# Peptides against a protein of PDB entry 4XPM, part 64

Target 1, 160 residues: chain A of PDB entry 4XPM
Amino acid sequence: VMLHSKNVKGFLENTLKPYDLHSVDFKTSSLQSSMIITATNGGILSYATSNNDVPKNSINEINSVNNLKMMSLLIKDKWSEDENDTEEQHSNSCYPVEIDSFKTKIYTYEMEDLHTCVAQIPNSDLLLLFIAEGSFPYGLLVIKIERAMRELTDLFGYKL
Target 2, 67 residues: chain B of PDB entry 4XPM
Amino acid sequence: DIKGTIAFDTHGNVIESTGVGSQRIEDIGDLSKVTLDAEGFAQVQGDSLLVHLYKRNDITLAVYTSA

## One batch from the design tools (peptide; made by RFdiffusion4, then SolubleMPNN)

Design b2_p14_6_s2 (from b2_p14_6, 6 letters changed)
Fold by OpenDDE base, seed 4:
Order: structure tokens, then C-alpha cells, then sequence
Structure b2_p14_6_s2 (fold): chain B 160 residues (1-160), chain C 67 residues (1-67), chain A 14 residues (1-14)
């Protein structure tokens, strides 16, 4: 599926949906946030959040965005460190994947009580980042982000 | 509600564990023997918990729930 | 294009 400019936000919003196990009676909560950030600085290019009833330009919105900025930067830093650490790339928190012959790695990080998952869009300066509640299994986050990444082929090789 | 999880590979190595799953690593031996459906899913009733199994590639995720 | 769109977003960010 080709991703168009107007579809980025919608795409990220769609990723917020719970992970529904079709063959069993089990469904996760919605993601708290889904983001495309820069691998260089951890800057947020686009994001979506669930249960966002905060008025625009309100103090609460600013605080929420600032929190996302902080988390994105922290996760970017962790990711960057792990990408330069062979041992970390072989840890249980790193999942090598291949999408249409493009290789990337999925990392899981615990941020306070939240479960996060991040992956570099193949050959790009972009990271896809999911933030979920602690009840969201890392394994399902990994599967979820991999599947989402498959829809971002237009961004493969994107350089800032 | 999720009580815990265990993710393990085809060799029974723990990839991750959370909650009650962290205390039930020994279940991997039995869980690895469970026959999964064509979609890679199964449900196993345990002592007091229901285990939801999902396998993708060589990774199996076990999700423990109360029901 | 999506790349152009992201480029614009990046320019606003930086």
C-alpha cells in the first residue's frame, strides 16, 4: 500500500488499534502513541495518540507533546547506543527482521511502566516508535511494528 | 486481563517474560508441545490461568490470562 | 509525495 502525504497521520492513528488475536479471545489495549521520528535527533515528524481529548494549544497538550518529545529522544539515544553495540544486538530485546530484502532491527525498551518498541525504517534516517501500556506484551509489539513497517516501503531509504 | 507473558524460541530459550510468566518458565516444556492451529494459535487451560499461544516464525508467545 | 511531505515536516522541526 502506497503511503501518501495525507495518510501519514491516518496511518499512525491506525497503528494505535489494539492487537486482536483472531483465533483466541484476546485483545490488547490501544497503543498510547505511534510516532515517526528522526534517527539523528529523535525529533518527531509525525505522531498519533489515543484518548487525546486535550484541547489544542492547551497547557495539557503542550505537556503531553513535551513528554512525547522527551521519550522519543530517550529512545532514540538508546537505539543509537544499541546499534553500536554488538552484544545488545544479540540480546533478547533485539529482533532482526527482513522486509522485501531490506533488513532492520526491532528493539523493545521499557520506559517507566510503559512498553515501547522502535525500529529503523530500512536504510532510512527514520524510526517508527510505538508506545503502549505495560500490559501490552513486547512480543506482540514486535509483531505489530513489523507489520506496520511493511506498509512504509515508500520511506525505505529516506534520508534527511 | 493479562497476568503475564513468556516468549520463547524453538529451542525453549526465553526471549522475554513478564508478570506471572517470569515465574512459570518451566511451562515452556509443556507449551512447546502444544499443537497450534493453522494460524499459529492455541489456548491451553492451566491450573488457574488460561494460556494464549501465538507462534510466528520460530517465536512462540504465551499470554497468561485469568480467563 | 510522502517524501516531500516528510521533508516539509522536517524543515519545520529543525
Amino acid sequence: as target 1 above (160 residues)
Amino acid sequence: as target 2 above (67 residues)
Amino acid sequence: SIREYLRELHDKLE
Scores: peptide ipSAE 0.385, ipTM 0.719, DockQ to the pose 0.014
Fold by OpenDDE base, seed 2:
Structure b2_p14_6_s2 (fold): chain B 160 residues (1-160), chain C 67 residues (1-67), chain A 14 residues (1-14)
Amino acid sequence: as target 1 above (160 residues)
Amino acid sequence: as target 2 above (67 residues)
Amino acid sequence: SIREYLRELHDKLE
């Protein structure tokens, strides 16, 4: 997916799609949410959610967005703590990856019954965050977010 | 290099796990559905992560490596 | 540019 101006949300919406394994007759569920957030404050710059049939400006929509904000902040905090903890960086829930000579780390976090995955866009002040149901395997989430990150090269090195 | 492994039986029960595999037990559900070749091998490919599957008898071994 | 777009979004957010 080519990333252009104002296409960030479209990109995130595409990431919601189930992971289709080439050699598997099974498809994962869709992601619940996909977000680009700030690494500094956990603020949501852009987001996409599945099955968002909630009317705009409704109380339910506000609650949903608030929930995303809360999760974003919590995950950002956890990520920040881990990035400052050498032991956590070497845990089995941290996946160092390299994309076009740019290094970053992918972290998996369990949030209640949800599976989440977060990664810093290389050399940037931005985080990519996936939220999925517990039925979505962490391993596949990691692969998914790594692939998605490869489509965000234009954001590498982005500073706030 | 091998990043981790998971061994599981036909019922999806974990026999053993190592490395990153220990944190990816939930992958068994999908891995168990992978179509294996005549030799009992398959691969689930990612850009940077690759899962190598090998089934011998009633045990499936998943090996996680970098792509 | 995408960077400028995100900058605008950030400014609106914070």
Scores: peptide ipSAE 0.365, ipTM 0.617, DockQ to the pose 0.014
Fold by OpenDDE base, seed 1:
Structure b2_p14_6_s2 (fold): chain B 160 residues (1-160), chain C 67 residues (1-67), chain A 14 residues (1-14)
Amino acid sequence: as target 1 above (160 residues)
Amino acid sequence: as target 2 above (67 residues)
Amino acid sequence: SIREYLRELHDKLE
């Protein structure tokens, strides 16, 4: 699927959908949030959240966005530190993957009661970040984010 | 409703376990022999729990849910 | 293009 400018938000919204296996009676919860952030500053370029029943320009919406900004910055910092630590790259929370000859790493982080997963879009200055409830297994988050990155080939090698 | 999980490698070594999965490490022997579909998924009916298997690369995740 | 769009978004953040 070709990714266009108008499809970025829609793409992230689609990633929010539960992991649903049609062959088995198993379905996860929806992701809380899905984001594309900068690897340099942790700035949010685009994001999607579930349960968007918050009025526009409300205090609750502002607080929600601020919370996402905080989490994205914290996770970016953790990711940056781990990328510079060989021991962390060999931990059980790091999953090296290869997509069409492009290599990247997927990291899982526990943030309070939430399960998060982050990965650098191959050879880019961008990170893809998923935030889910604690009931979402890390292994499935890893599979989910890997499959999502396969749809972002147009962003491979993107530099800020 | 997820009751627990087990993640294990191709050698049957436990990578991670949670919930009831921590008490069912012995299941790895049988789970490792289950034939997965083209997407790396399978389902195994247990005693009182249903086990959902997901394999990616060298890691297999078993998710235990109510039957 | 998507790259141009992201560039614009990045510029807004800075």
Scores: peptide ipSAE 0.392, ipTM 0.706, DockQ to the pose 0.014
Fold by OpenDDE base, seed 3:
Structure b2_p14_6_s2 (fold): chain B 160 residues (1-160), chain C 67 residues (1-67), chain A 14 residues (1-14)
Amino acid sequence: as target 1 above (160 residues)
Amino acid sequence: as target 2 above (67 residues)
Amino acid sequence: SIREYLRELHDKLE
């Protein structure tokens, strides 16, 4: 499937789907959130959440968005630190991957009781960020985000 | 109900482990011998836990569940 | 294009 204009949010919404092991009786929960953020400032360009049953312009919606902004900034900062730390790049929380000759790294971070996974879109100023419940295995998050990244080739090399 | 996970490569090196998986690294020897289906999946009953295996490229993920 | 769309979103963010 090719990614079209104005289809970023739809793409992110699709990433929210549970990881379904088709040949086994096992399925994860849905992701809580999926985001594309800037690597420079941690600003959210686009996002999707599994719980969108909040009225528009409500206090709950504002608080939810603010929470995402905070998490985005924190994870961006951690990512930036790790990208400048050789030891962190060799930890079990860092997964080097290659997609069509483009190299990137996938990082897993525990944020309170949540499991998060972040990866730089190759050669770009953008990060893809998944936020899941603590019951979502990190290994499956890594596989999920790698597969999602393969669908974002049009964003490879994107600069702000 | 997930009890733990183990991710390992073709050499049996641990990439990631969580929960009971962190205490069952020795299972990799047996899990690596399990025949996977065409999609890279398998289920193995081990003691009171069911192990769900998924292999993608050179990485195998084992998910331990109660049922 | 998607790049143009993201540029628009970025401009709104800044």
Scores: peptide ipSAE 0.380, ipTM 0.707, DockQ to the pose 0.014

Design b2_p14_6_s3 (from b2_p14_6, 4 letters changed)
Fold by OpenDDE base, seed 4:
Structure b2_p14_6_s3 (fold): chain B 160 residues (1-160), chain C 67 residues (1-67), chain A 14 residues (1-14)
Amino acid sequence: as target 1 above (160 residues)
Amino acid sequence: as target 2 above (67 residues)
Amino acid sequence: SIKDYLKKLHDELE
């Protein structure tokens, strides 16, 4: 079934939920943001945020959106650079993965006090981007984004 | 009794940590070098705690116990 | 046992 814009938004909202383990007393915070952006320009196609307490159409909402746009652009730029850097692709911040015979890479980036994770949706012009608090472990963030990407097969091969 | 846990990946990045494990993230470097048995297990004495290791499918678990 | 616990926790993470 084709993913519509509304379905994508709902999907991203679900990714915000904290990771809760049962074998041990471990639970993360919610993701700050979850986005699908263009790999070319870092434009936001869809996004979800955990802080929805801002009135709609307010100046604070505009500032929040602008902040996401800025983060998107910065991460896209770093991703683009790393995709053209062999050494960076072999660093501890890069996770080569394969999903249903499609190859992609997951990158972790620290942005100020935030932990971020980004990955190209296989064979597409799109990136999936998670932004979390600094307390969110990178290893778990990688697992989370990989599992999320496995649910986005409808976007595999998507070209702008 | 379990005093804490650490889970980490092959890149040395933390997946989860609890209890005393949260205060021993620096142990990952040494724990990643421990030789495991055929089943993926090992035990390492660290300070006053015993560390029980288990690795499977690129995820390593460390459980800290008093004995 | 500790081994059983380790396997259980690992199963949850996979």
Scores: peptide ipSAE 0.766, ipTM 0.951, DockQ to the pose 0.876
Fold by OpenDDE base, seed 1:
Structure b2_p14_6_s3 (fold): chain B 160 residues (1-160), chain C 67 residues (1-67), chain A 14 residues (1-14)
Amino acid sequence: as target 1 above (160 residues)
Amino acid sequence: as target 2 above (67 residues)
Amino acid sequence: SIKDYLKKLHDELE
């Protein structure tokens, strides 16, 4: 099944679900947000948020979307800097990964009290971005985004 | 018998923690340096608790027990 | 056993 805009939105919504382990009593909160943004400008192509308690077209919704736009831009800028910095690529905040022979990197970033991670969809102009509460462990966040990217093979090599 | 758990990656970042493990995150530094056997297991005495370690594919698990 | 538990938990994380 090819990924279309509606399919991408649904995919991102599914990534919001908590990670629930059964061998131990461990369950995370839902992700606050899940986004696909452009690596060039940080523009949001698709997004999902767990904060759906605000009425549509309300001032609160507009502010929420604007906040996502700001965060995406800031993270894109940091990602761009790190991609041009060899030292940052060797820090504990960078995870080089390979998916089906395609190489990419996962970066973790602290944003205020939030835990975020971002990764370039292999060979594409797109970034996948997860935003979680500070209680969401970074190690698990990395695993989560890697598994998510494995489901986005249709976007591999996507150019704007 | 299990008092808690910690799972962490090769970067020292937590994957999950439960029970007393949630209060022992600082143990990761030392636990990551423990020599494991051929099957990836080890046991380490940590104050009043015994830590059972298992590492496979870049993920280390630590289970805390009383004995 | 504790080893079996560790392996089970690890399987769940992979």
Scores: peptide ipSAE 0.766, ipTM 0.951, DockQ to the pose 0.871
Fold by OpenDDE base, seed 2:
Structure b2_p14_6_s3 (fold): chain B 160 residues (1-160), chain C 67 residues (1-67), chain A 14 residues (1-14)
Amino acid sequence: as target 1 above (160 residues)
Amino acid sequence: as target 2 above (67 residues)
Amino acid sequence: SIKDYLKKLHDELE
């Protein structure tokens, strides 16, 4: 089954849901944002946000979208730099992973008071990006994005 | 009686924390160095609390109890 | 037991 634009948007919206454990009293906040961006320019192809209290076409909405664009570009730049830095690839902020024989890396980045993680969709020109509050543990964020990536096999190898 | 928990990965990053575990994130450094038995378990005495460790598949769990 | 609890929690995280 091929992922369509509408399906991708719905997928990203689902990733926003809190992580709730039942073995212990632990529940995260919702992700602030979930995005698929281009690895080349950091352009947003699709996104979802938990902050939906802003009226459409309002100045606040425009500012919010612009903020996402800014963050996506900054994170893409950091990702690009790290992909060319062997030292960064061996830091505690880099998680090499393999999904169905496809290799990729998950990077965690602190953006001001936010916790973010980004990963290249295997063999593609696309990045998956999660933005969470500072209370969201990095270790869990990595697990979350890895599991999400496993559901995006239709985008593996996608070239712009 | 469980007083709290910590889960962390091989990078030392927190996966989850509850109870007293949320106040003892700094313990991860020491806990990551503890030698586990053949089944992946260990116990570590930490001040007034006992820490029960279990590691499997790169995830370490720590449960804090009074005894 | 504590061991069973640890295994249960670990299963939930995997």
Scores: peptide ipSAE 0.768, ipTM 0.951, DockQ to the pose 0.872
Fold by OpenDDE base, seed 3:
Structure b2_p14_6_s3 (fold): chain B 160 residues (1-160), chain C 67 residues (1-67), chain A 14 residues (1-14)
Amino acid sequence: as target 1 above (160 residues)
Amino acid sequence: as target 2 above (67 residues)
Amino acid sequence: SIKDYLKKLHDELE
């Protein structure tokens, strides 16, 4: 089944949901944002945000989108640097993973007071990006993005 | 009698924490070095709490109890 | 038992 643009948006919105454990009293906040961006320029192809209280087409909405554009570009730049740095690839913030014989890396980045993680969709020109509050633990964020990546097989190998 | 929990990965990053575990994130460094038995279990006596460890598939759980 | 609890919690995280 083909993952169309509308399906991607819905998928990203679903990733925003908090992680709620049943065995213990533990529940995270929702992700602030979930995005698919280009690895080349950091351009946003699709995104979802938990802050939907802003009126559509308002100045505040435009500003929030511009903020996402800025963050995506910064994270893309950091990711690009790390992909060309062997030392950074062996740092504690890099998780090499394999999904269905496809290899990729998950990076965690502190962005101001936010916790972020980014991963290249295997063999593609696309990055999956999660932005969460500082209270969202990195270990769980990594698990979350890895599981999400497993649902994006239609985008594996996607080239711009 | 569970007082708290910590779950962490092989990088030492927290996956979840509850109760007293949320105040003992610094224990991860030492807990990650504990030798586990063949089934992946161990017990470590802390200050006043007993820590029950279980590791499977790169995820380590620590449960804090009074005994 | 505590071991059973640990296993159940671990199952939930996987």
Scores: peptide ipSAE 0.768, ipTM 0.951, DockQ to the pose 0.879

Design b2_p14_6_s4 (from b2_p14_6, 7 letters changed)
Fold by OpenDDE base, seed 3:
Structure b2_p14_6_s4 (fold): chain B 160 residues (1-160), chain C 67 residues (1-67), chain A 14 residues (1-14)
Amino acid sequence: as target 1 above (160 residues)
Amino acid sequence: as target 2 above (67 residues)
Amino acid sequence: SMRDYLIKLHEELE
């Protein structure tokens, strides 16, 4: 099964769903945004947002997209810096992971009052990016993005 | 009898918290150093609450009870 | 038991 553009969009929308436990009374908010961006320029290839109550083609929609573009660029820059910094790769905000023999890293970043995490899709020129409210625990965010990447094997090795 | 829970990873980052656990995030540092038995369990007395620990696959779970 | 509960809850996180 090939993951096409529409399938990617639907996949990202599915990642927005809250995490809900049954054994305890614990349920998160939805992710604010979920994106696939280029590692080179931070360009958005696909995205989903929980704020879907904005009129299409409105100024508010344009502004929200522009905000996502800005955040994606900033996070890409942070990621690029950390990938070239040995100390940052050994910090508490970096999670080395291995998926099906492919190695990558998950980084957590505080972006203003938001909790974010980003990871390079293994051997690719793409980054997966989650943006959540400040109440969303980082440990859970890391688990969420790791599990999401395991379902993006079609994008492993993707080069621009 | 459960008063709350905390789950955290090997980096000390919270995965989930409920009840009194949400007010005891500071306990993670000490709880991460507790010696577990061969099955991954331990019990730690913390003030008036008993903490039940279980760790598997880099995730530690702490459940707080009165006894 | 408490151990059974811990295992069950942990499995929800895995």
Scores: peptide ipSAE 0.776, ipTM 0.950, DockQ to the pose 0.863
Fold by OpenDDE base, seed 2:
Structure b2_p14_6_s4 (fold): chain B 160 residues (1-160), chain C 67 residues (1-67), chain A 14 residues (1-14)
Amino acid sequence: as target 1 above (160 residues)
Amino acid sequence: as target 2 above (67 residues)
Amino acid sequence: SMRDYLIKLHEELE
């Protein structure tokens, strides 16, 4: 299956859905945002947000998008630093994972009161980024992004 | 008579929490050190609650009951 | 049983 731009957008939209357990009364909020950004400069290639109540072309929408751009850049910078820091790669905020035969790392970052996690799509110039409310557990966020990446095999090895 | 639950990973990060478990996140440190049986289970008595543990594939579950 | 419940819950997380 080939992932086209619209398919990627739809994929990211789906990642926003809350996680709902059935054995216990546990249900998360929706992710605030889900993005694919460039590892080079943090540019947003595709994104989805849960808050769609902002009128299009409004100043509030512009501010919202700008906020995403800011966060993506900040997280990209932090990710870049950590990728060059052995200690950070061995912290509790770093999860080495292997998908098939491809290795990558998932990082969790506190952004103000938000919980975020980011991971390089294996062997690619792309990062997958989730932003959630502070009530969203980091452990679950990691599981969520790992599962999401397993569905993005078409982007493995993607170079800009 | 489940009073709550906690699930956590090997990094000590919460995966889920419910009921009294949501108020006992600090228990993760101690719970992570509990010796499990061959099947991955254990029970730990803590104050007025009994904690039932199960770990498999790097995910630990803690279920709190009154007995 | 409690063990069955734990297994079931764990499977939801895997």
Scores: peptide ipSAE 0.776, ipTM 0.950, DockQ to the pose 0.850
Fold by OpenDDE base, seed 1:
Structure b2_p14_6_s4 (fold): chain B 160 residues (1-160), chain C 67 residues (1-67), chain A 14 residues (1-14)
Amino acid sequence: as target 1 above (160 residues)
Amino acid sequence: as target 2 above (67 residues)
Amino acid sequence: SMRDYLIKLHEELE
């Protein structure tokens, strides 16, 4: 199954769903946002948000989209800096991972009161970005984004 | 008999926490240093609670019980 | 047993 724009949007929407354990009473909130952005400029190629209660084309929707654009740009900038900083790559905020022999890194960033994580889709010009509430544990965010990345093999090696 | 749980990764970041485990995140530092048996298990007396540990594939579980 | 429970819980996270 090849990933097209509509398929990617649906995929991102599915990543918003809470993580629910059954052996213990543990369930997270939904992710606030899930995005695929360009590693070059932080431009949003596709996104999903859990707050869809805003009327389309309303000023509130415009503001929310603009906020996502700003966050994506800031995170892209931080990611880019870290990719050029060996010390940051060895911090507790960086997880080197390998998916089917393809190497990438997962970074966790605190943005105000939000918990975020970002990872370059292997060998691509794309980043996968999750934004969650501060109550969402970082260790779980890392697991979540790694699992999501494994479902995006069609985007591996994607160049703009 | 379970009072709470903590799961954490090799970076010391929380994966999940429940019950008294949510109030003992500071235990992760010490728990990460505990020597496990060949199967990945250990038990540690922590304060007034017994901690049951299990680690596999870079994920450590801690289950807190009264005994 | 406790060990069985730990294994089960861990499998949910894997």
Scores: peptide ipSAE 0.775, ipTM 0.951, DockQ to the pose 0.856
Fold by OpenDDE base, seed 4:
Structure b2_p14_6_s4 (fold): chain B 160 residues (1-160), chain C 67 residues (1-67), chain A 14 residues (1-14)
Amino acid sequence: as target 1 above (160 residues)
Amino acid sequence: as target 2 above (67 residues)
Amino acid sequence: SMRDYLIKLHEELE
């Protein structure tokens, strides 16, 4: 099944759901945002947010979207820098992973009081980006984005 | 008799924490250095709590009990 | 047992 824009949006919305363990009393908050952005300029191709209580076409909506645009740009820039820095790729903020013989990296970044992680969709010009509250553990965030990436095989190799 | 838990990855980043484990994130550094048996298990005494360790596939679990 | 519990909990994270 081919991933269309509507399907991607629904996928991203599903990633917002809290992580809930059963063997222990542990449940996270929902992700604040989940996005697919371009690796070239950080442009948002698709996104989902947990806070949808903003009236459409309102000034508050415009501000929230603009905020996401700025965050995506900043994260893209840092990601780009790290991809060109061997030492940064060996830090504890970088997770090399392999999905179906495709190699990629997951980076974790602190953005103000938010916990974020970003990964290049293998062989593509796209990045998957999760933004969570500061209470969301980085180790779990990495696991979450890796699992999500495995469901985006239709976007592997996507070039702009 | 579980008092808490911590799960962490090979980078030392927390995956989950509960109970007293949430207050002992600083233990990860020491716990990551504990020698595990052939099956991936270990037990270490920490303060008044016993820590039960299990590592598999780059994820380490620590369960804190009174005994 | 504790070992069984650890294994079970670990499987939730895998």
Scores: peptide ipSAE 0.775, ipTM 0.950, DockQ to the pose 0.863

